# Designs tried in a protein design run: peptides against a protein of PDB entry 5Z08. Part 136

Target 1, 168 residues: chain A of PDB entry 5Z08
Amino acid sequence: RQKDEWAKKTSSLMKQLDWFIGEHLGAMLAAEELGGPVVGELMEIDPDDLSAGFNAHGKLKKATSQPDLDRRQRRIDDIWGPQDEQGQAHKRKRGADEALAASAEMRDLIEQLMNKLVEAGGDNSATYVEIPRESAAARFLVRSKVAMFHPNDARRLRLVDFGRDLDD
Target 2, 222 residues: chain B of PDB entry 5Z08
Amino acid sequence: GLPRLIDAIEEASKIPAKRRQTPIKPTIEKLTTHLYTHGASPDSLLRLADLLTLRNHLDQASLAAITRNLYPSSTVSDEVVLRFIGALGHGQLKPTLALQALFLRWLVMVYHLLENPGVLGQVYGVLFDLLDTAAIRPQLCHLLALVTRRKHVRPFRIQAILTLSRQTGGDPNLTGLLRVFKNYYPEIIVGDATKGRASAFKHPDPQWRQHLDEIQQRRSEA

## One batch from the design tools (peptide; made by RFdiffusion4, then SolubleMPNN)

Design b2_p17_1_s2 (from b2_p17_1, 10 letters changed)
Fold by OpenDDE base, seed 1:
Structure b2_p17_1_s2 (fold): chain B 168 residues (1-168), chain C 222 residues (1-222), chain A 17 residues (1-17)
Amino acid sequence: as target 1 above (168 residues)
Amino acid sequence: as target 2 above (222 residues)
Amino acid sequence: KRKLKELEEIYQRLLAA
């Protein structure tokens, strides 16, 4: 039935999102928590580069201006790069633990935000999740325009309702 | 200790099996048991990487057994990584493709222990150019999925994956890698030929991971 | 359907950031 296909697609997409968070985003968020570069601010994805699109053969229509992307990766590499020997093992374990923690926090936060949006039944006041802290994860969701803080309370975060256009 | 076992294996590796005074198998078994129990230090890991990647008289079963038990007790240096990367591809002096697949699998499983994960990003082109080698492609795609950053997602590489995907009838590992690329460029049209299930790039050996975590934990308590 | 659309948009925005 169509419902089963939608459930499968949703599950597949969730797994992709979980993988992306765990393997790519978590380390960058952990770096931000450790005083590294802010995730998304240095990612000047030139909207024009994204808008250039690809043809049916995977060719970019316009040349990507890439200079800012290389700087971000260098900063991540510099932050996570080799520091002195004894401090490195503890810092790497700490960094791995922090990357795991950041990944878990991001996953949990997205799940809570989605659940609250569903539970609210269209009541925008009921869509807010209370966050224990302004984490790198929470800030990233806001910068990404995935979530919004409550205008009067930075401890309250809500998901942007992208689904509203389907019920109309 | 481990260094003495490696010394004995290094000396035996210089001699053809038929000319050895003593069977090497008991020493390999002692080595693999030691590695399973204690892991390999950075220095031992480098020496073992040389034994695994350089042409010698060790048999393929012994090399595979060492690779399967190659638990780092600490971190993995850039030098160790580069030994394994240098061993990839076609050539008479290179390890077998089966052993290369084990090396790539190992790099995936120890990726979080690399001293500098960026080293793999620096050799990204070398890894990417090996995608046509079917025998190593599954593990290579998994490693590339971990290593890929936006700087690596170039138009020519997108086109190369799309072309290779068509030629292979939609290899799920290539589709998985292309999905990682699409994360950076949403407009990538994964053509109708990629209707196949993309690989999820799950950890290749959960038991190996658990045992690695136990070895790593013992070091943090010492 | 709504959950899938929401996830797609979340995913795309996280990737674009």
Scores: peptide ipSAE 0.383, ipTM 0.747, DockQ to the pose 0.298
Fold by OpenDDE base, seed 3:
Structure b2_p17_1_s2 (fold): chain B 168 residues (1-168), chain C 222 residues (1-222), chain A 17 residues (1-17)
Amino acid sequence: as target 1 above (168 residues)
Amino acid sequence: as target 2 above (222 residues)
Amino acid sequence: KRKLKELEEIYQRLLAA
């Protein structure tokens, strides 16, 4: 009985989380990934600042590599460029696709992080998920204090163990 | 075509039902069939928004039928959105609360087709102040859940929703909206009153979504 | 129980950001 109630609550919460990620957070993460405002930061981000990207702490990276800037700027320009009906439809479709992709990435990343935490059995070294890129999703999890990067490897992310206080 | 059907309904809407020479129902059925098959263009949406939101002699069943079939074939302009928002609340000149709930439901279902989603953020206060209206609260909370950004989450609104949640005995839609607020301010103590089931704000009508997607897809292929 | 607590904290923190 209690286990079933916990399972139902967990399932309900997962559905709420999935909705929040898909219907609300995904679009914001996609905007951040495309050089939109950082999720959770009230910063009026200048488009030029957005092109520079954000560091692991959610701070603007100084523009080091020009080519990625040009692609992001072009993406921003494709997003904010002349509002012809076709351009807007393509923009909206692309924005929707990017929001779906960001939502899927966030969902998958959370799942991987949770699975690794369970599999590690208390070994903190085994809790790290390898991330292919520093995504808006990964950065958001860190900013939200849900996850932490490995101190020596920004490609390794771990979930903050919120459950430890239950084993006592 | 759709414009001629709208013309006929606009003219009929000026005349009380008892004084109409011809029944309007067949024309409404033709309109709703056309909308279901082809959707409404931006221009047609604006005209239909006026028919739906302005006081006229159309019956509530006809207005509801049009709203239920109000598939955009393209985008939804700020002007169309603002017509529906302006129709919300209490007043003798405003649509019934039942029809307002349908408008809010429609806005939720077409939110992804808005030309400028930010327009709803600009009228956030107007929407938020209507949360005390129980008849529209479910759809209003859902719309606000989509629209809410950090800039909207203010201490006075947090307190207002907490107060209203207590007064309503923990309305799950208010609890759902408060969870969305907590997204922006974790320090929001969602007190014991919010331990209730929050609304998951699921899509109100999956069949309507699917049919909308089919209409939208036909435009992309044309 | 642990999974639910973790999910709740994740959800709350994601909501908070």
Scores: peptide ipSAE 0.425, ipTM 0.788, DockQ to the pose 0.306; fails the geometry check
Fold by OpenDDE base, seed 5:
Structure b2_p17_1_s2 (fold): chain B 168 residues (1-168), chain C 222 residues (1-222), chain A 17 residues (1-17)
Amino acid sequence: as target 1 above (168 residues)
Amino acid sequence: as target 2 above (222 residues)
Amino acid sequence: KRKLKELEEIYQRLLAA
């Protein structure tokens, strides 16, 4: 009985998380992958501030001339700038496809991270998931303090063990 | 082309149905067929938004048919969004609540095509204040569920949803919206009135979505 | 129980970000 209630709650929470990732987070992560604002840091960017572009840290750049920012600004302008109707449709399809891809990546990454944590049986060395790239999803999990990179290998990501306090 | 069809409908919309020399139904059917096949450009969307939201002599069936076929071929501008938002609520100059529900459904279905999704966040208060209007509440809650961010989740709005949920006997759409709020603030006590089934806010029309995707794809190839 | 706690914390942290 109690185990069944926990299973139901877990399933319900997973469905809520899936909805949140798919309907809310995926588009924002896709925007970040495409060079848009960093999720969680710049949620209150005024559209006028978006035109100023983002620095390497996803912060609104004031008009300072550093070349690496021009490349991100071009990507942002390529995403959000006034583009021809054809360019906008292609970008929106790309954006929708990227939102779906980002949602799928985030879901899969969370699932892998959780599975590895369970499989490791308390061995922290076995809890790392190998990630093919540093994605917006991976970065977001780290920024949100859900996951941590391996100190010596940015291709290895582990879930923060929130469950440890239950066995003590 | 689409602009000429819109021109003909705009002119017909200025004249009462009883005084029209020609029936508008064949022109509406041509328009809806064109929209279904090709979608609407940003300029055409704006013109159609004005036809749908401004008081004119078009019949409700025609307006509903246009709205059901209002596939964007491209982006949806802030101006188009604001036309539909401005058409919401009670008033003699506003569209019927049935048509407003179709507009809200449309906004949900095209949300991913907005040039600036933040525009809906700016009008969040206007949308939220309409939650007492039962006829539009299902679609309004769905739109709000997409639009809601932490900045919108305020104590007075939490209390407003809780109060309205009690008054409505636990409307599943309000419970769904409150669940979205609780996502941002876990400490929100969803009282007994909200223990009911919450709406999952699924896409309103999967076939419409698929057809929209096909229209959007064809434009990327042209 | 552990899985649920982990999911809850994940969810809360994703929402807080």
Scores: peptide ipSAE 0.372, ipTM 0.689, DockQ to the pose 0.315
Fold by OpenDDE base, seed 4:
Structure b2_p17_1_s2 (fold): chain B 168 residues (1-168), chain C 222 residues (1-222), chain A 17 residues (1-17)
Amino acid sequence: as target 1 above (168 residues)
Amino acid sequence: as target 2 above (222 residues)
Amino acid sequence: KRKLKELEEIYQRLLAA
């Protein structure tokens, strides 16, 4: 009985997490990967601010009239600017594909991090997942205090052990 | 073509059903078949949004049938979105709450096709203030769950959802929306009233999504 | 139980960010 309730709660929570990643977080992570705002930084990015574009630090560029639309700004303007219907369709498809890819990457990374934590049996050295790149997903997990980079190797990421307080 | 079908329906919409020379149902069926097969262009979407949102002599079944087949072949413009948002709420000139629920469901299903998703963020307050309307609340909460950003999560809105959740006996859609708010402010004490089942805000119609994807793909190949 | 607690904390922290 209790085990079944815990299984149901876990399944319910997993579905909620999957929805949050797929329907909400993935688009924001994709925007970060495309050079948009950093997820979890207090950028009150008004939609009008999104149209003004971001500097290399993800800060709102003042709408200065200067013609050298940086490739990122072109990408944002191409995402949000009046482009021809075909260009917009390709861009929306690309944006959707990037959001799906970011969602899948985040989901997979969380799953790997959790699996490694379980497999390590309390050995902190065995809890690290090797990441192929510093992705928006990986950075977001660190900013969220869900994960930590290895102090000497930014390619190694571990889940913060939130479960330790249950074994006491 | 689609424009001629819309023209015929626009003209028929000006005339009470009892005074029409020809039944409109066959024209609506041709329109919905065309929309199902090819989708609607941005221009056609705007014209159809006006037919759906403005007071006219079209019957509710016809309006619902058009809305259920309102597949965008391309993008959804801000103007189209604003027509549907402007049609929400109470008033003699507003569409029925049943039709408004279909509009909100449609906006959820086409959210990824909006030219500017930020337009919904700009009208967030208008949408949020409609949460007390039970008939549209399920779809409204789902749309708000997609639209909500940190800037929208304000103390007064948190309190409004908590109050409304208590008043409704813990509506699972409000609990779902409050969970989305808790996404931005984890410290939100979701009181005991939210221990209830939260809505998962699943896609309202997987078959509709699949068919939309097929329509969108055909345009990318043309 | 541990997995559920971890998932809850992950979820809450992802939400908080």
Scores: peptide ipSAE 0.431, ipTM 0.790, DockQ to the pose 0.305; fails the geometry check

Design b2_p17_1_s3 (from b2_p17_1, 12 letters changed)
Fold by OpenDDE base, seed 3:
Structure b2_p17_1_s3 (fold): chain B 168 residues (1-168), chain C 222 residues (1-222), chain A 17 residues (1-17)
Amino acid sequence: as target 1 above (168 residues)
Amino acid sequence: as target 2 above (222 residues)
Amino acid sequence: KERLKTLEEIYKLLLAA
């Protein structure tokens, strides 16, 4: 009975999380990947700070060099480009596809992080997930204090142990 | 049990304080203690929502105390949510704006327990139209920040919040909500008035959250 | 149990962010 209630509650919460990711967070993550505003408490980001990438710790990098400006400018130009009906439809479709992709990436990443935590059996060294890129999803999890990067390897992400950090 | 305490308070709520044979305060204290310890079931939440939102003879301190201890032991139904939303705004039959602010704060704190989070999205317009009410604006902006989806970010609402932001001298809660809108539409120019400090919409009460989690956990273990 | 707690914390942190 207890296991079934836990399973039901877990399922319900997963559905809520999936809804939140799909309907809310995915679009914001996609916007971040697109050089839009950063998702989370760091929304004190001055529009000028949006030009600053995030470091491996999810903190705003100081505006380093040229190449990331071009991607943003191109995306701004894609956003502000001529509002032809076809251009708007393509932009809406692309935005929807990017939101779906970001949602899927966030869901998958959370699932991997949770699975690795369970598999590790308390070994913190085994809790790391290898991430192919520093995505908006990964950065958001770090900013939200849900996950942490490996100190020496930004390709390795682990879930924060919420049980242990309360005892310290 | 909790139902009997609610029964006693419901009956007392029909009678003016001066005409009550027994003081209600001890019963309110028993109720709030019970709620703090065990939380409220969905059925109890509905009954308590009626006590909190409908005009009765309960004093504001008692209503506030119940609201502050309104821990759901389970989920929050659409009906409960709609009772609180229906209690918002101006009117002689509406709860005080102070109590409405507590309701909005409660909805923020229990958002993750809603049976259908989409219910708030259905009443988005009602919530948005209350942004001019300064007394509830902080909590309302926080709730809207959670509820806002791309479908809600309409040109007229963007303009409305920009106008209201200018009129309020850049209320940080409105700036925070504009940032949420900007997440869906990066082209939204948050004018110089919005260069101000935006609200981060942090959890209103971390201790309340922790206690809610403990109550929710005990139910899952039963 | 641990998975649910973890999921709850994740969800809360994501909502608060």
Scores: peptide ipSAE 0.245, ipTM 0.464, DockQ to the pose 0.311; fails the geometry check
Fold by OpenDDE base, seed 5:
Order: structure tokens, then C-alpha cells, then sequence
Structure b2_p17_1_s3 (fold): chain B 168 residues (1-168), chain C 222 residues (1-222), chain A 17 residues (1-17)
């Protein structure tokens, strides 16, 4: 009975977290990946600003054609192709796709971090998840004090053990 | 005049608020109004720097109000700068981190009025070692961005910023500072950890700058 | 129980950021 109540509460909270990630955090993380404002800074990211891409200063880039920008940055310029109605719809769709991708990445990362914490059974060395890249999701978790990088390896991320830190 | 207002505040600062015969707030308001209108002379700046940086019985709101209105009417001496730098960091005798952030912001805003900008370069290490203090990091990075020269860009500092950037999840101020370093050493690989947004270190308060310029201009005409 | 507490803390921290 108590286990079932905890399972139900956990499921409910997971749904709330998934909603929060999908509806709010994903777009902001996508903006950060695209060179936009850092999540958690008071910059209200207008979803429409996500589609425009950001310069090195985090300002909306006007579409300048330079070739060597990383494939994701090129996707932003391709998203902000000519302002025909079809182009705007494609831009909104691509912005939504990037937000969905960022949401999925954040969700997966949280799940992996939690699973590794459980599997480690108290061994802190076994709690690290290998991350393929330093994503906006990973950085946000660190800024939020949810996760920590390995001191010597930026490809290894672990969940902060709230259970131990709160009881001490 | 300003010296008499400072005298009154200095005397009041020695006495706990509960034991003061007169409220200090009206005197602080007169001081801040005077500073806003006329600025502070070098001598007055030094006295105010001591009031702001030394432990006394003034409330944080009063100290913050003085700092926000600390317009130099002329130059800022090395001695004044060193008072503010000496007040930075952790310790029971030091000002609050919130007040320290205001001091750093002030130093950024008056940087062009320093008698010797090189003084900040001499204390570069002291400033750099405080980058781990999150509460002052934004203003500290901005100040360091102004102060940094090629001689300050050393391998151990590059590594320290990279490490701290990773630990902070890519603080944009640290990324901004690392970009300044990269201007001196283009070979600095800003690793994946620093692919985040960099701070542009814009002027913290354009209105404050404009008002400072007006105060400075009045002196040049006198 | 531990998983729920962890999730609660994650959610709180993400909301506060």
C-alpha cells in the first residue's frame, strides 16, 4: 500500500516534470543551444526569437551567409530563410523541432542520471553518466545545482545526492 | 557642504542605530542628493570609501544608496581604488557580498576616471582569485575584462576559468572573460565547456554614465 | 521513497533556476 502510493506520487511528479520540460524548458534550452540567452538569466526568450538565431553576443543574427558555421547554426539560418508564409511556417516548425529535441535530451539526461544514482548503490564513482556533448541541458542541470561534472572529465556528469546532503 | 555631511555620517557610523539620538536617514538623503547634484571631490571620495568599506554601524540600505550615488566630480585616486579592492572577499569584517558587487560595478563605471588604471592590473591576482564567488562574479568578470592585458593571461588562469566555467555550467561572464583572453592568445581553445553565450560586458547603467558625464563636464567649465 | 525525494528536489531546483 505505501509503496503503491509512492509509485503513484512518483509517476505524477514525473508527468509534471515532463510537462515543465516540454512546455517551458525545452524552448529555452533550444535557444541556448542556438547561441541565445542562457537559461535562468532574466532574459525572457520570445519563442519567435528562437527562430532568428543569435550572434556571438546573443543578439539576433541577421541572416549573413558565412559557410563554416556548425550544422546546427546553419539550420537556424535555413529556418530564417525568406519571410514568405511558407518560410515562417517552416521556421516555426523547426523551432518547435529544436525545442522538442532539447526537451527529449533533458528528459533522457535526467532519467540516466537518476538511474545511475540508483544503480551505484552509494558508490559515487559509479554515479557518472557519460554525456556525448556538453549540451544546454547538461549546463542547465549544473547551474541549477542538480548535477555536477566530474572534476577531471567534462564528459562525465552525476546527479547531486540530495538524500545525503539534506541529512547532513 | 559635502564635508559636513560626511562628518555627521562618520560620527553616526560609530554609534549603534538604537543609541543614536537622531535618525541618520535624513542625513544620508542629503548626502546622496548632494552627490547626485555635484559629485564627490577626491578627498570626499576617500572619506566615503572608508565609510563604505570599513565596518561601522551604518545600515546596508544607506551604504548601497551612497554607493549608487558615488559620482566622482574629478579623478579617482589609487587610494580610493585600493579601499574598494581591499573590501572584497569573504570575512566578518568585510562588507556584504551585495555591497561588494556594487563596489565592483562602481569601479567598472568609473574606470575611465582612474588616475592610474594600472593599479587594478597590480591587484589582478586578488580580483581573479574571487571569481569563484558567484554573488560578485558578473561585475568582477566585467572589471577583469577591462583590466586584462597580455601579461595577465597565463596558462594557470586560463585553466582556472575553464574549470570554473565547467563547474558553473558555463557562466556567460566567465565565457566573456575567456573571450577577452582569447584576444591576446588566439590559440586558446575555448573547449566545449565555453561554447555557451558570452557576456558582452555592456555598461551597467547608461543613465548613471550620462549623469556622470554631466557632472564631469560642469567641472571642466569651472 | 528515495526516488520520489530526488525527483521532488530536481523539480524544485529546476523551477527555481
Amino acid sequence: as target 1 above (168 residues)
Amino acid sequence: as target 2 above (222 residues)
Amino acid sequence: KERLKTLEEIYKLLLAA
Scores: peptide ipSAE 0.252, ipTM 0.576, DockQ to the pose 0.266
Fold by OpenDDE base, seed 4:
Structure b2_p17_1_s3 (fold): chain B 168 residues (1-168), chain C 222 residues (1-222), chain A 17 residues (1-17)
Amino acid sequence: as target 1 above (168 residues)
Amino acid sequence: as target 2 above (222 residues)
Amino acid sequence: KERLKTLEEIYKLLLAA
């Protein structure tokens, strides 16, 4: 009975987290991946500002007409290029796809981190998840103090053990 | 085509039903069928928004039928959004609260198609001040859940929701909105007001979403 | 129980950032 209540509460909270990631965090993470501002900085990023793309300093690029040929910039320009109806639709779809991808990445990373913490059974060395890249999701988790990189290997990420700090 | 159907409905909307030479229902059915099949262009959406939000002689069933079939074929302009927002609240010149709830539901379902989602953030105060209106509160809370950013989460609004939640006996939509606020400020003491069930703000109509996606996909392939 | 607590803390921290 108590286990079932905890399972229900966990499921409910997971759904809330999934909603938060999908509806709010994913778009911001996608913006960071696209060279936008870092999530958690004063991001009064209007979704429209996200669409305009960001310069190398994370500031809103004015819609400059010159397609810088870099694949990422093409992706941004395909998202933010001239307001012809076809270009805008392709842009919005791509922006939505990037937000969905970032949301999925964040969700999967959180799940892996939690699973590894449970599987490790108190062995801190076994709690590390190998990450294929330093994603906006991974960086955000570290900035949020949810996760920590391995001191000697930035490809290894672990969840901060909140259980130890709560019982002390 | 769609423009001619809108023209006919616009002309009919100026005339009381009892004085119309021809029944408008067949034209409304043709319009809704066309909208279901092809969606509405931005220009058509604006014209339809005016028909839905401005006082005219169209019956409530026709207005509701148009709203339920108001599939954008492309994007939703700020002007269209502002027409629907301007139609909210109490007043003799405003649409019925039932129709306003349908407008808010529509805005939730097309939120991802807005040309400028920030426009809703600019009118956040107007939306927030309508939370006391029970008839539109469920859809309004859902829309606010999508629109809310850190800049909107202010102490006075937190207190307003907490007060209203107490007054309503813990409306699950208000509890859901408070959870969204707590997402930006975890220190928000929700106290007894959030002990209740919260709305998860699920998509209002999955079938409508699927059909919208099909309409949007056809445009991307053309 | 521990998973729930951990998830709650994750959620709080993600929201605060």
Scores: peptide ipSAE 0.263, ipTM 0.432, DockQ to the pose 0.275
Fold by OpenDDE base, seed 2:
Structure b2_p17_1_s3 (fold): chain B 168 residues (1-168), chain C 222 residues (1-222), chain A 17 residues (1-17)
Amino acid sequence: as target 1 above (168 residues)
Amino acid sequence: as target 2 above (222 residues)
Amino acid sequence: KERLKTLEEIYKLLLAA
């Protein structure tokens, strides 16, 4: 009975998390992967600022002359740029596909991190997930203090153990 | 009395305006005058809620006039509340969005007279899911600001408001609702959405409140 | 129980970021 209630609550929370990732984080993570603003740092991206695009340092480009907009900048402009009708359908589809991919990556990463924490049985050395790349999802989890990189290996990510700090 | 006026309006509501033998406007005026003077009993309030929320042949001006004079003489039952909540949203069988906004405004103004304020908390999800409807959003945010408790402040709802706030260019009512959420979870970084002007959710009609208080006072003396 | 607590904390932290 109590286990069933916890299972239901866990399932409900997972659905909420999946919704949050899929409907909201995915697009922002996709934008970050494409060289857009870092999720959580630049919350106020004015639509006008989005249209100007970002330089290699993630700073807004001034609206001067049309240089060769890097493929990444086009993707940002495609996700965040003003809705012009025809070109935007393909851009929206691509942006949607990238948001879906980012959402899936984030979800899978969280699941792996949680599974490793459970499997480790308290061995902190066994809690690390090997990540193929430093993704926007991985960086976001670290910035959010959900996860930590291994001090000597940026390819290893672990979930922050929230359970130990509550008993002290 | 009020029941007879409601009877006449109920019968007239079944008939298209062009087929009515007598104009209904004089009866509506008598009803609204009676409501303004005496308020509506719980039984009368339920009947009026049905007239306002169910599809019938009453004109929008008459429905709006009844809603603006819908002073409860006593408490507001869960059944009455649920009639108004059930009337919200899009659909051919639902009242107009303008009338729905008046219903939400009414619920805000009579919130302190609800027999069970918890009923709104039970339908919180239904109310919350309507935030995308721009025409009712101001009153809906105000109602949600009154109804919101810690149990309703969930991460997905925080995020939904943040998303909608961005999509709407920072609607002050959404910012106001986010501030209410922050009261329950101070750690909610509402970010730049809080830099915008937030609605203070002031009472929608101070004169209506004063008149309601006068009607309610007469009940306590009886 | 631990999984639920962990999920709750993850979710809170993700919302705060």
Scores: peptide ipSAE 0.253, ipTM 0.410, DockQ to the pose 0.272

